# Ledger of designs, part 147: peptides against a protein of PDB entry 9GMZ

Target 1, 343 residues: chain A of PDB entry 9GMZ
Amino acid sequence: TGFPLELLTRPATERLAYFENYTVAHPRLKEVYEILMRTIAEPAGASFIFVYGASGVGKTTLRLRVEQKLTELALPKLESDRARVPVVGIEAIAPESRYFNWKEYYTRALITLEEPLIDHKFDYGVRGISRDNFGKINVESKVVAPALRRALENALIHRHPDVFFVDEAQHFGKVASGYKLQDQLDCLKSLANMTGILHCLLGTYELLTFRNLSGQLSRRSVDIHFRRYCADSPEDVQAFKSVLLTFQQHLPLAETPNLVDHWEYFYERTLGCIGTLKDWLKRVLSDALDREATTITLKDLQKRALSVAQCQKMFKEIQEGERQLSETEADVQNLRSALGLGA

## One batch from the design tools (peptide; made by RFdiffusion4, then SolubleMPNN)

Design b2_p17_8_s1 (from b2_p17_8, 6 letters changed)
Fold by OpenDDE base, seed 5:
Structure b2_p17_8_s1 (fold): chain B 343 residues (1-343), chain A 17 residues (1-17)
Amino acid sequence: as target 1 above (343 residues)
Amino acid sequence: MPPPPLLPEPVEPVPLP
C-alpha cells in the first residue's frame, strides 16, 4: 500500500500536500496520543497536562490530531450547544523582550477561541474588543492585559472547551528571573482554576523547569513524555526503519526511493525524531518535484539535511532533558525505598 | 472560512519484512 498512483499525473502542489497531510501513526505517537486522549476525557481533577519531548519529535502533529479528534467527537453536542467550542489550541510565541507578552497571549487565545463561524457571539463587556464584519475578534491597542484576561476567562467559561492547548510552552520560561517564571505558572494556574478548563502545555524539555518550579502544580498535573527513538534500542531502531519504509512508499514519486538502506544517516540527522524526519523529506520532495525528478537520491537528502553542528546542539539539549528525567525517576525510587515502600 | 480540511487519519507504519 503506497500513495495513490493518480498523484503522479497531478500538480506538484497536490503531490506535496498529500505528503504534508500524511501522518504515520508510529508507536511513540500512538502511545502519547492514547494517553493524552484518555487524560483529556478523564482528567481526574488535573488542571494541567505537560507534554514534553525533543524538538521535532512530533508534538505539533500530536496536538493537531487531538484537536481534530476532539472536534469530531464533539460535533453531535455542538448542534445542541451552539456556544460550545470543543478545543482551543494556540502556539506560545517566543518573547522579543526579556518579558513574556501576556497581552499578546490573551489576544491570540481570544482570537482562536472566537472563530467567526460560531453562531452564538459572546459580548466580552470589554471596551475595545469587537468583531469585524466577518465575525473575527479585533482587539484595540488600548485594551490592557487585565481586561484581556477577564475577557478570556469569561470566553473560556462560556465556550467550555474540553482542553486548552498551548504549543511551544517552553517560551513561558524565557522570562529573565526564576521569580517571574513562578509568577507565570501561578498566572496559568489561576486561569485554569478560575475557568475550570484543563490546560495542556506542549513543549521541549525546557518545560521540565516549569514543572519542577511548582510542587503545587505537580499535584494537579499529568506528565506525558514524548520520547524519541533511540539507536541503542533494537525495538526503537526497528520502529524507525518501519517509519522510513512507510515514508518511502508514500513519497509521490515515479520511482520508490530506498530510504531504509540509509537508516543510519537518517538517524544521525534526525536523532530519532519523526517530525524532523518528515520535515526533511518534505524539503527533499519539494526539490524533487521542482526538478520533475523520478526519485530522490542520497545527494538530494544530503543537500537538505541538518548540519552536524545543528544535530550536535539538538542532541545536547535532548541529553540534558533525558538526564533530568532519569534523575527524577531515580529520586522517586530512592524516596520510595527510604519510605519503606517496595520498588 | 470553511473549517480547515480534515486531516487524513494517521496510518500505522508498514512492518519491516
Scores: peptide ipSAE 0.249, ipTM 0.784, DockQ to the pose 0.674
Fold by OpenDDE base, seed 4:
Structure b2_p17_8_s1 (fold): chain B 343 residues (1-343), chain A 17 residues (1-17)
Amino acid sequence: as target 1 above (343 residues)
Amino acid sequence: MPPPPLLPEPVEPVPLP
């Protein structure tokens, strides 16, 4: 079954919103979703979950789907515990400067924890944090990062989420010259330990460098690799083609475009990343709707494709991350063999 | 604010013919 045919008579904005909100439960997304949901339910003394994979693999989609599901599962309990938030999710911002802005991070985390739907006003014990008449948090410019941290610790303890998500978490790895990346990691460890809240860091393969800096985190962290689809795997190629077939049926256009016949071109320009594919198709759909076009052409796809130079850069970053993981798997096997545990 | 509208559930991909 394709898109609802009634969308063809609807405004372009509604047609675009349909496709934007549409999510394919592709095999890798489903696998990582089940692992992540299980790990959140049974963390087994873990304080951190690391979800890493290529840019555009679908980590933000994964996060949003887990956030929704955790909220749905918590609804019956939230009626009795009005202070509780089931889940909180933020995106780490790339610093404009050579160092991560902790003041901004803590401010955004506080704003997200204290969405206006939470009737229970909490006093953070910090001067210069206030709520407006609409329940929106205002943080005065004079409030320093250590005070915002204490406010966030108190808010996390009071709201007691099952997990705190940080998307684009590789941005914690951006430290000024002379600062240790370990200091950023120790800051996050301290926040997780002080609050007792499970932290899930989602990011690119740059997150592996951050994860590997702390042998103490390895004992209290769970790793989840969100893999792309690989063209050297027949099963992955079939899964990728199935996703293309699904998207072509769910583009709200009068004539169904043949995306599957161009699967190699889609693979070349997405590197097997379904998020990159979806975002490309959204841009092309928007352009088609603006022109009142009946279908999408190869020329329309080419206008919104990533450049070959962008794809080559992204592919090098992916290959380096996949190599580091493969070396780690080999190191585990070598360690097991050296310990006499066998293959 | 009303809760953000629930996103539709993820749909299984269409099997290749």
Scores: peptide ipSAE 0.128, ipTM 0.762, DockQ to the pose 0.625
Fold by OpenDDE base, seed 3:
Structure b2_p17_8_s1 (fold): chain B 343 residues (1-343), chain A 17 residues (1-17)
Amino acid sequence: as target 1 above (343 residues)
Amino acid sequence: MPPPPLLPEPVEPVPLP
């Protein structure tokens, strides 16, 4: 079954919104979703979850789907416990300076945690944090990072989310020295320990640098690799083609485009990343709707494709990440063999 | 503010023929 045919008579904005909100439960997304949901439900003493994979693999889609599901599952409890927030998710910002802006991080986390749906007013015990007339948190410029941290710790304890998400978490790693990176990890570890809240860091393969520096986090972390589809795997190629078939049926156009016959070109320009594919198709659909086109052509796809140079850069970053993981797996196997544990 | 509209449930991909 394709898109609702009634959409063809609807405004371009409604047709675009249908496709933007449409999510394919592709095998890798489903696998990572199930592992993540299970780990959140039963963290088994873990304080951190690391979700890493290629840019555009679908990590933000995964986060938003988990946030929605955790909210849905919490609804019956939230009716009785008006102080509880089921989940909190923020995006880490790339530091403009050589130093991560912890003041901004804590401020954004507090603002997100205390969105105006919470009837229960909480006193953070920090002067210069207030709610405006709309219930939004206002943080005065005079409030220092240690005070904002205490406010966030108190808020996280009081609201008790099942997980704290940090998207684009590789931005913590963009500091010039390993010591500063360790200090950032120690800050995150301290926040998780002080609050008892599970932290999930989502990011690119640059997040592996975080994983490798913290031998103490490794004992209290769960790793989830969100893999792309690989062209050398017949199963992955079949899954990727199935996603293309699904998207072509759900593009709200009068004539169904044949995306599957162009699967190699889609693979070349997405590297097997479904988020990159969906974002490409959204741009092409928007252009098609703006010109009242009946379908999408190969020329329309080419106008909005990533350049070969962009794909080559992204592919090098993927290969480096996949290599580091393979080396780590080999090191584990070598350690097991050296311990006399069967391979 | 009303909660952001719930995202539709993820749909299983169509099997290739």
Scores: peptide ipSAE 0.129, ipTM 0.758, DockQ to the pose 0.662
Fold by OpenDDE base, seed 1:
Structure b2_p17_8_s1 (fold): chain B 343 residues (1-343), chain A 17 residues (1-17)
Amino acid sequence: as target 1 above (343 residues)
Amino acid sequence: MPPPPLLPEPVEPVPLP
């Protein structure tokens, strides 16, 4: 139990990397992981998966773990089909303008899709897309978004990933209102339909606004709510304390800090989001290692905590998202009851 | 590029005493 004691004699960089790479399989992460893996294996005619939850709940950790597992499961098939990529994942970027940069999106997707497969050159059928001497994709500035889309469609068909991940997918919704938002939805829908590739969009509760605007996506999508731990649930409090105890034992310090006794303060400053907790502890660990400290104190924690104002803002965003979901769940129950289906 | 290093497997939380 705990970190390898040999780390205490290792450089600060190795000690920090150990904690960075350490993942607690907390109950909500396991649940969402199992649902997501099952849905990817058996999409049942779905073209989209939506994974939504609070900022810092652990969506990126979930994605990376699923990507790894899909890669491991695909290895035997990759020996026979060297053109295949098991999974592709990109992060949607917040647009600097009122327009989503589709050119940048398609370019990033192409780069990510082709990086693993240096040996298997694919002709994109598009002038100005090439590979350098290192096998990296180069996209000339003259290549327009419709040409990049066709290149990505062809690449996705040829590489046939089990899923296409888009992290921070709420950024699609921030750019556009009304007709322009519908055009973005139609672009994503068309990409999924033309390629036959399952798309998984991960994002904050702002993704719900994007999800709800397309009645057509609604019929061909699976929704996964990645919940935070709630202080009003005894089970959630117990799970959160267990995560604190686990992190306490896995901080590569000479003296084990007492984190569990401060669980309320950790909850106050993370809102039950394990990603936020881990990132906080990483910052505090880095500071402790830089000082050659034997342990972490409450003062060290306070120095790297989110401000009360940041927590209040994040909490309002969470409450609005949880409210919208609760209303939707109530509407489903009311519909079921009205149809004579049991609750 | 070498494949990204495999992430260590997730570890289950320690039960509270």
Scores: peptide ipSAE 0.128, ipTM 0.761, DockQ to the pose 0.661

Design b2_p17_8_s2 (from b2_p17_8, 6 letters changed)
Fold by OpenDDE base, seed 4:
Structure b2_p17_8_s2 (fold): chain B 343 residues (1-343), chain A 17 residues (1-17)
Amino acid sequence: as target 1 above (343 residues)
Amino acid sequence: MPPPPLLPEPVEPIPLP
């Protein structure tokens, strides 16, 4: 079954929104979703979950789907506990400066945790944090990062989410020359320990450098690798083609484009990353809708494709991350062998 | 604010013919 045919008579904005909200439960997304949901339900004393994978693999889609599911599962309990938030998710922003802006991070976390819909208002005990008439948090410029941290700790304890998501978490690794990345890890570890809240950090393979710095976090962390589809795997190629077939049937256009016959070109420009594929198709769909076009062409795809230079850069970053993981797997096998634990 | 509209559930990919 394709898109609802009635969309062809709807405004371009509604047609685009349909495709934006459409999610394919592709095998890698489903696998990582099931592992993540299980780990959140049964953390077994873990304080951290690391979800790492290529840029555009679909980590933000995974996060949003888990956030929705945790909210749905919590609804019956939220009626009795009006203070509870089931889940909180933020995106870490790349600092414009050489230093991670903790003040901004804590402010954004507080704003997200304290959505205006929460009837049960909490007093943070921090001067210069107020709520407007709409319940929106206002943080005065004079409030310093240590005070915002205490406010966030108190809010997390009071709201008691099942998990705290941080997307683009590799940005914690952007420390200026002379500061230790360890200090950032110790800060996050302290926040998780003080609140008792499970933290899930989603990021690129740069997150592995962050994970490897703390041998103490490794004992209290679960790792989830969100893999791309690989062209050297027949099963992965079949899954990628199946996703293309699904997207071509769910593009709300009068004539169904043949995307599957061009799968190699789609693979070349996405590196097997379904998020990159979806974002590309979304841009092309938007252009087609603006022109009132009946279909999309290869020429339309080429106008919105990542450049070969961008793909080559992204591919080098992926290969380095995949190499680092394969070396870690080999090191585990070597350690087991050296311990006399058979392979 | 009203809760954000529920995103439609993820759909299994269509098998290749």
Scores: peptide ipSAE 0.175, ipTM 0.785, DockQ to the pose 0.636
Fold by OpenDDE base, seed 2:
Structure b2_p17_8_s2 (fold): chain B 343 residues (1-343), chain A 17 residues (1-17)
Amino acid sequence: as target 1 above (343 residues)
Amino acid sequence: MPPPPLLPEPVEPIPLP
């Protein structure tokens, strides 16, 4: 089944929005989704979930789908507990300075927790935190980070989300080396422990460095590896081609483009990352719609492709992350062997 | 703000022929 044919008579904005909202439940996304949903439902004393994988693998798509599902599942409970927020999701911003801006982090988290539509308004007990006429949280510049932390702790306890998502969580690691990174981990750990709220950190393989620095987080963390599709795996190649076929059928164009025949080119320029693929196709679709084109050509694809240099950079980052994981697996195997636990 | 529109459910990939 392809896109709804009535979209061909709709505005370009509606056609683009259809494709943007269209999600292929590809095998790796489905696997990670099921693991994540299960882990959120049954954290087994975990305080953290780490979801790591290549840039553009689809982590944000995963988060948004889990957030939606958790919201849907919480609806019956929200009727009885109007103070509850089912899920909170923020994106960590790369700080402009060498210091992580905790004030900004806490402010963004508070703003996200306190949706204007929440009937039960919480009193933060902190001067300079207010709501506008629309119920949106405003944090005055005079409010200091320790006060914002207390406000966030109280808000998380009161709203009791099933999980607190932090997307692009590798940005915690970029700012500080050594001791300062440990302090950031200890801050997050303390927040999770004080609130009893499960934290899910989604990020690139750079998140592994952050995860590995805290042996204490490791004991209370679940790891989820969101893998890309690998060209050396026949099953992964078939899955990737199936995704291309699916996108081909769901591009709201008068003539179905042949994407599958170009699968190697798509693989070369996405490294098996479906998010990168979707974003590429969105750009190409937008260009096609702007031109009122009937289809997408290879030339249209080439105009919006990542450069070889970009792909080479992304591939090096992937290889380094995959290497770190393989070394950890080898170290575990070596430890098992040294303990006389069979291979 | 109205809640963001619900995203359509994820669809399984079309099997290759």
Scores: peptide ipSAE 0.176, ipTM 0.784, DockQ to the pose 0.686
Fold by OpenDDE base, seed 3:
Structure b2_p17_8_s2 (fold): chain B 343 residues (1-343), chain A 17 residues (1-17)
Amino acid sequence: as target 1 above (343 residues)
Amino acid sequence: MPPPPLLPEPVEPIPLP
């Protein structure tokens, strides 16, 4: 089964949108999806979920799929509770300054919680927060971060989402001093405690620093490792090749490109990260559509590949994250052995 | 705003022959 052949007669924008919206349910995505959905349904007193893994592993795809599924599952209840939002998802922005912009974070979260489809208008009780005639929130520049926090706390309590997603959450950690990282964690912890809303932080292995800094967060957090595919695992190589075959058949081109025969090159330039693979193929597809090309060649792939230097940098970041996890697992085993608990 | 278009359901990867 491949793409709908009728797409070959459609505009390049529709052909590109088809591929952009196409998601392969690869084994690691399914595993993490099932764990995440179960944890959201039964948090067992957790206030945080940490989803960490390589850049481009597919964390944003995971988030969007969970958001959609939670929305679908909530639809019957939303008919009776028009104030409820089933899920909220935001992306943490990398600070332009040495400081994380909490004002912007709270503003973005409020705007996302109050999408214009919510008929039930909420009054934030904060001067300088208003709704336009279209129901969109307007936040005046004079509104200070503590007032926006209070507005967000009230909105989260009133809308009562099953989870609050923060994508690219490693950006909380990019604050130049370790002291500020603790303050940020305490701020997030306070927000979760005050609202009773489960927070899911998705990010790179830099999120492991949050786990190590707060022995109190570890007691109230669930950790989910979104692993890449490893070339030393025959099963992972097979899964990666199967994903290539699937994308090959779903590129809306007149001639199906042979991606599978180039699997080693795809692995070299993606490090086994399916999001990186999809983004690469999307760029190459866009170029092919702009040229009205019938297929994608190896030369077209090479033109849009990450450089070897980029891959080497990304691989070092992955190896450091995987090492830290392996050391943590060894420490747990050593602790169990020292306690006289069997392996 | 129209609701964001529902993302198509994730599709199982095609088995290698």
Scores: peptide ipSAE 0.175, ipTM 0.782, DockQ to the pose 0.639; fails the geometry check
Fold by OpenDDE base, seed 1:
Structure b2_p17_8_s2 (fold): chain B 343 residues (1-343), chain A 17 residues (1-17)
Amino acid sequence: as target 1 above (343 residues)
Amino acid sequence: MPPPPLLPEPVEPIPLP
């Protein structure tokens, strides 16, 4: 099975959009998706879910697929409860300063929460928050962060999403002092507790440092490790090659490129991260479509590859994250053994 | 705004021959 052949007669924009929207349900994505969906359905008193893994492993793809599925499952309930939003997803922004911009965070969360529900006006109880003539939220510059927080708490309670997603959540940890990091953890914990809304934080391995600083969050959190494919695992290599074969057949080009024969080069420049692979192929496809090329070559791939220096940096960050998790897993195993719980 | 277009369902990877 390949791309629809009629795409070869379509505009370059439509051909590129096909590939952009095409998602391979690779084993690690499927596994993490099932765990995340189950945890959202039955949080068992958890207030937080942490999803961590390498940059470009596919966390944003996971989020978008879960958001879609939760929306589909909620449709029958949304007909009766028009105030309800099934899911909210935002991206945390890297702080430009030593402080996380909570005002911006709360503003973005409010905008995202209220954008689908033009017909159901909610009184935020905060002066300077209004809806425009198009139903979009407007937040006046005079509105302070504590007031925006109260507005968000009220909106989350009223809209009652099944989960609140925060992508790039490692940015909460990018603060100059441990005290400020604790204040941010307490802020998130308080938001989850006051609203009763489950929070899912997705991020890089830097999120582990944030997660580990709160012994109270650890007791009410579920951890999900979104692993990359490892070249030392035959099963992971087979899965990675199968993803390459699938992308090879779904590039809307007149001649099917041979990607699988170059799997080692693809692995070298993606570190087993499927999101990085897809983004690379998207750039190469765009270049091929702009040139009206019939196929892509190794030279076309090389032109859009990450540099060796970029790969070395990313690999070092991955190794540190994987090491930290391996140490934690060993500590859990040692604790279980010491408690007389079997291996 | 119209709801964002539904993303196509994820497709399982093609088995290697």
Scores: peptide ipSAE 0.248, ipTM 0.790, DockQ to the pose 0.659

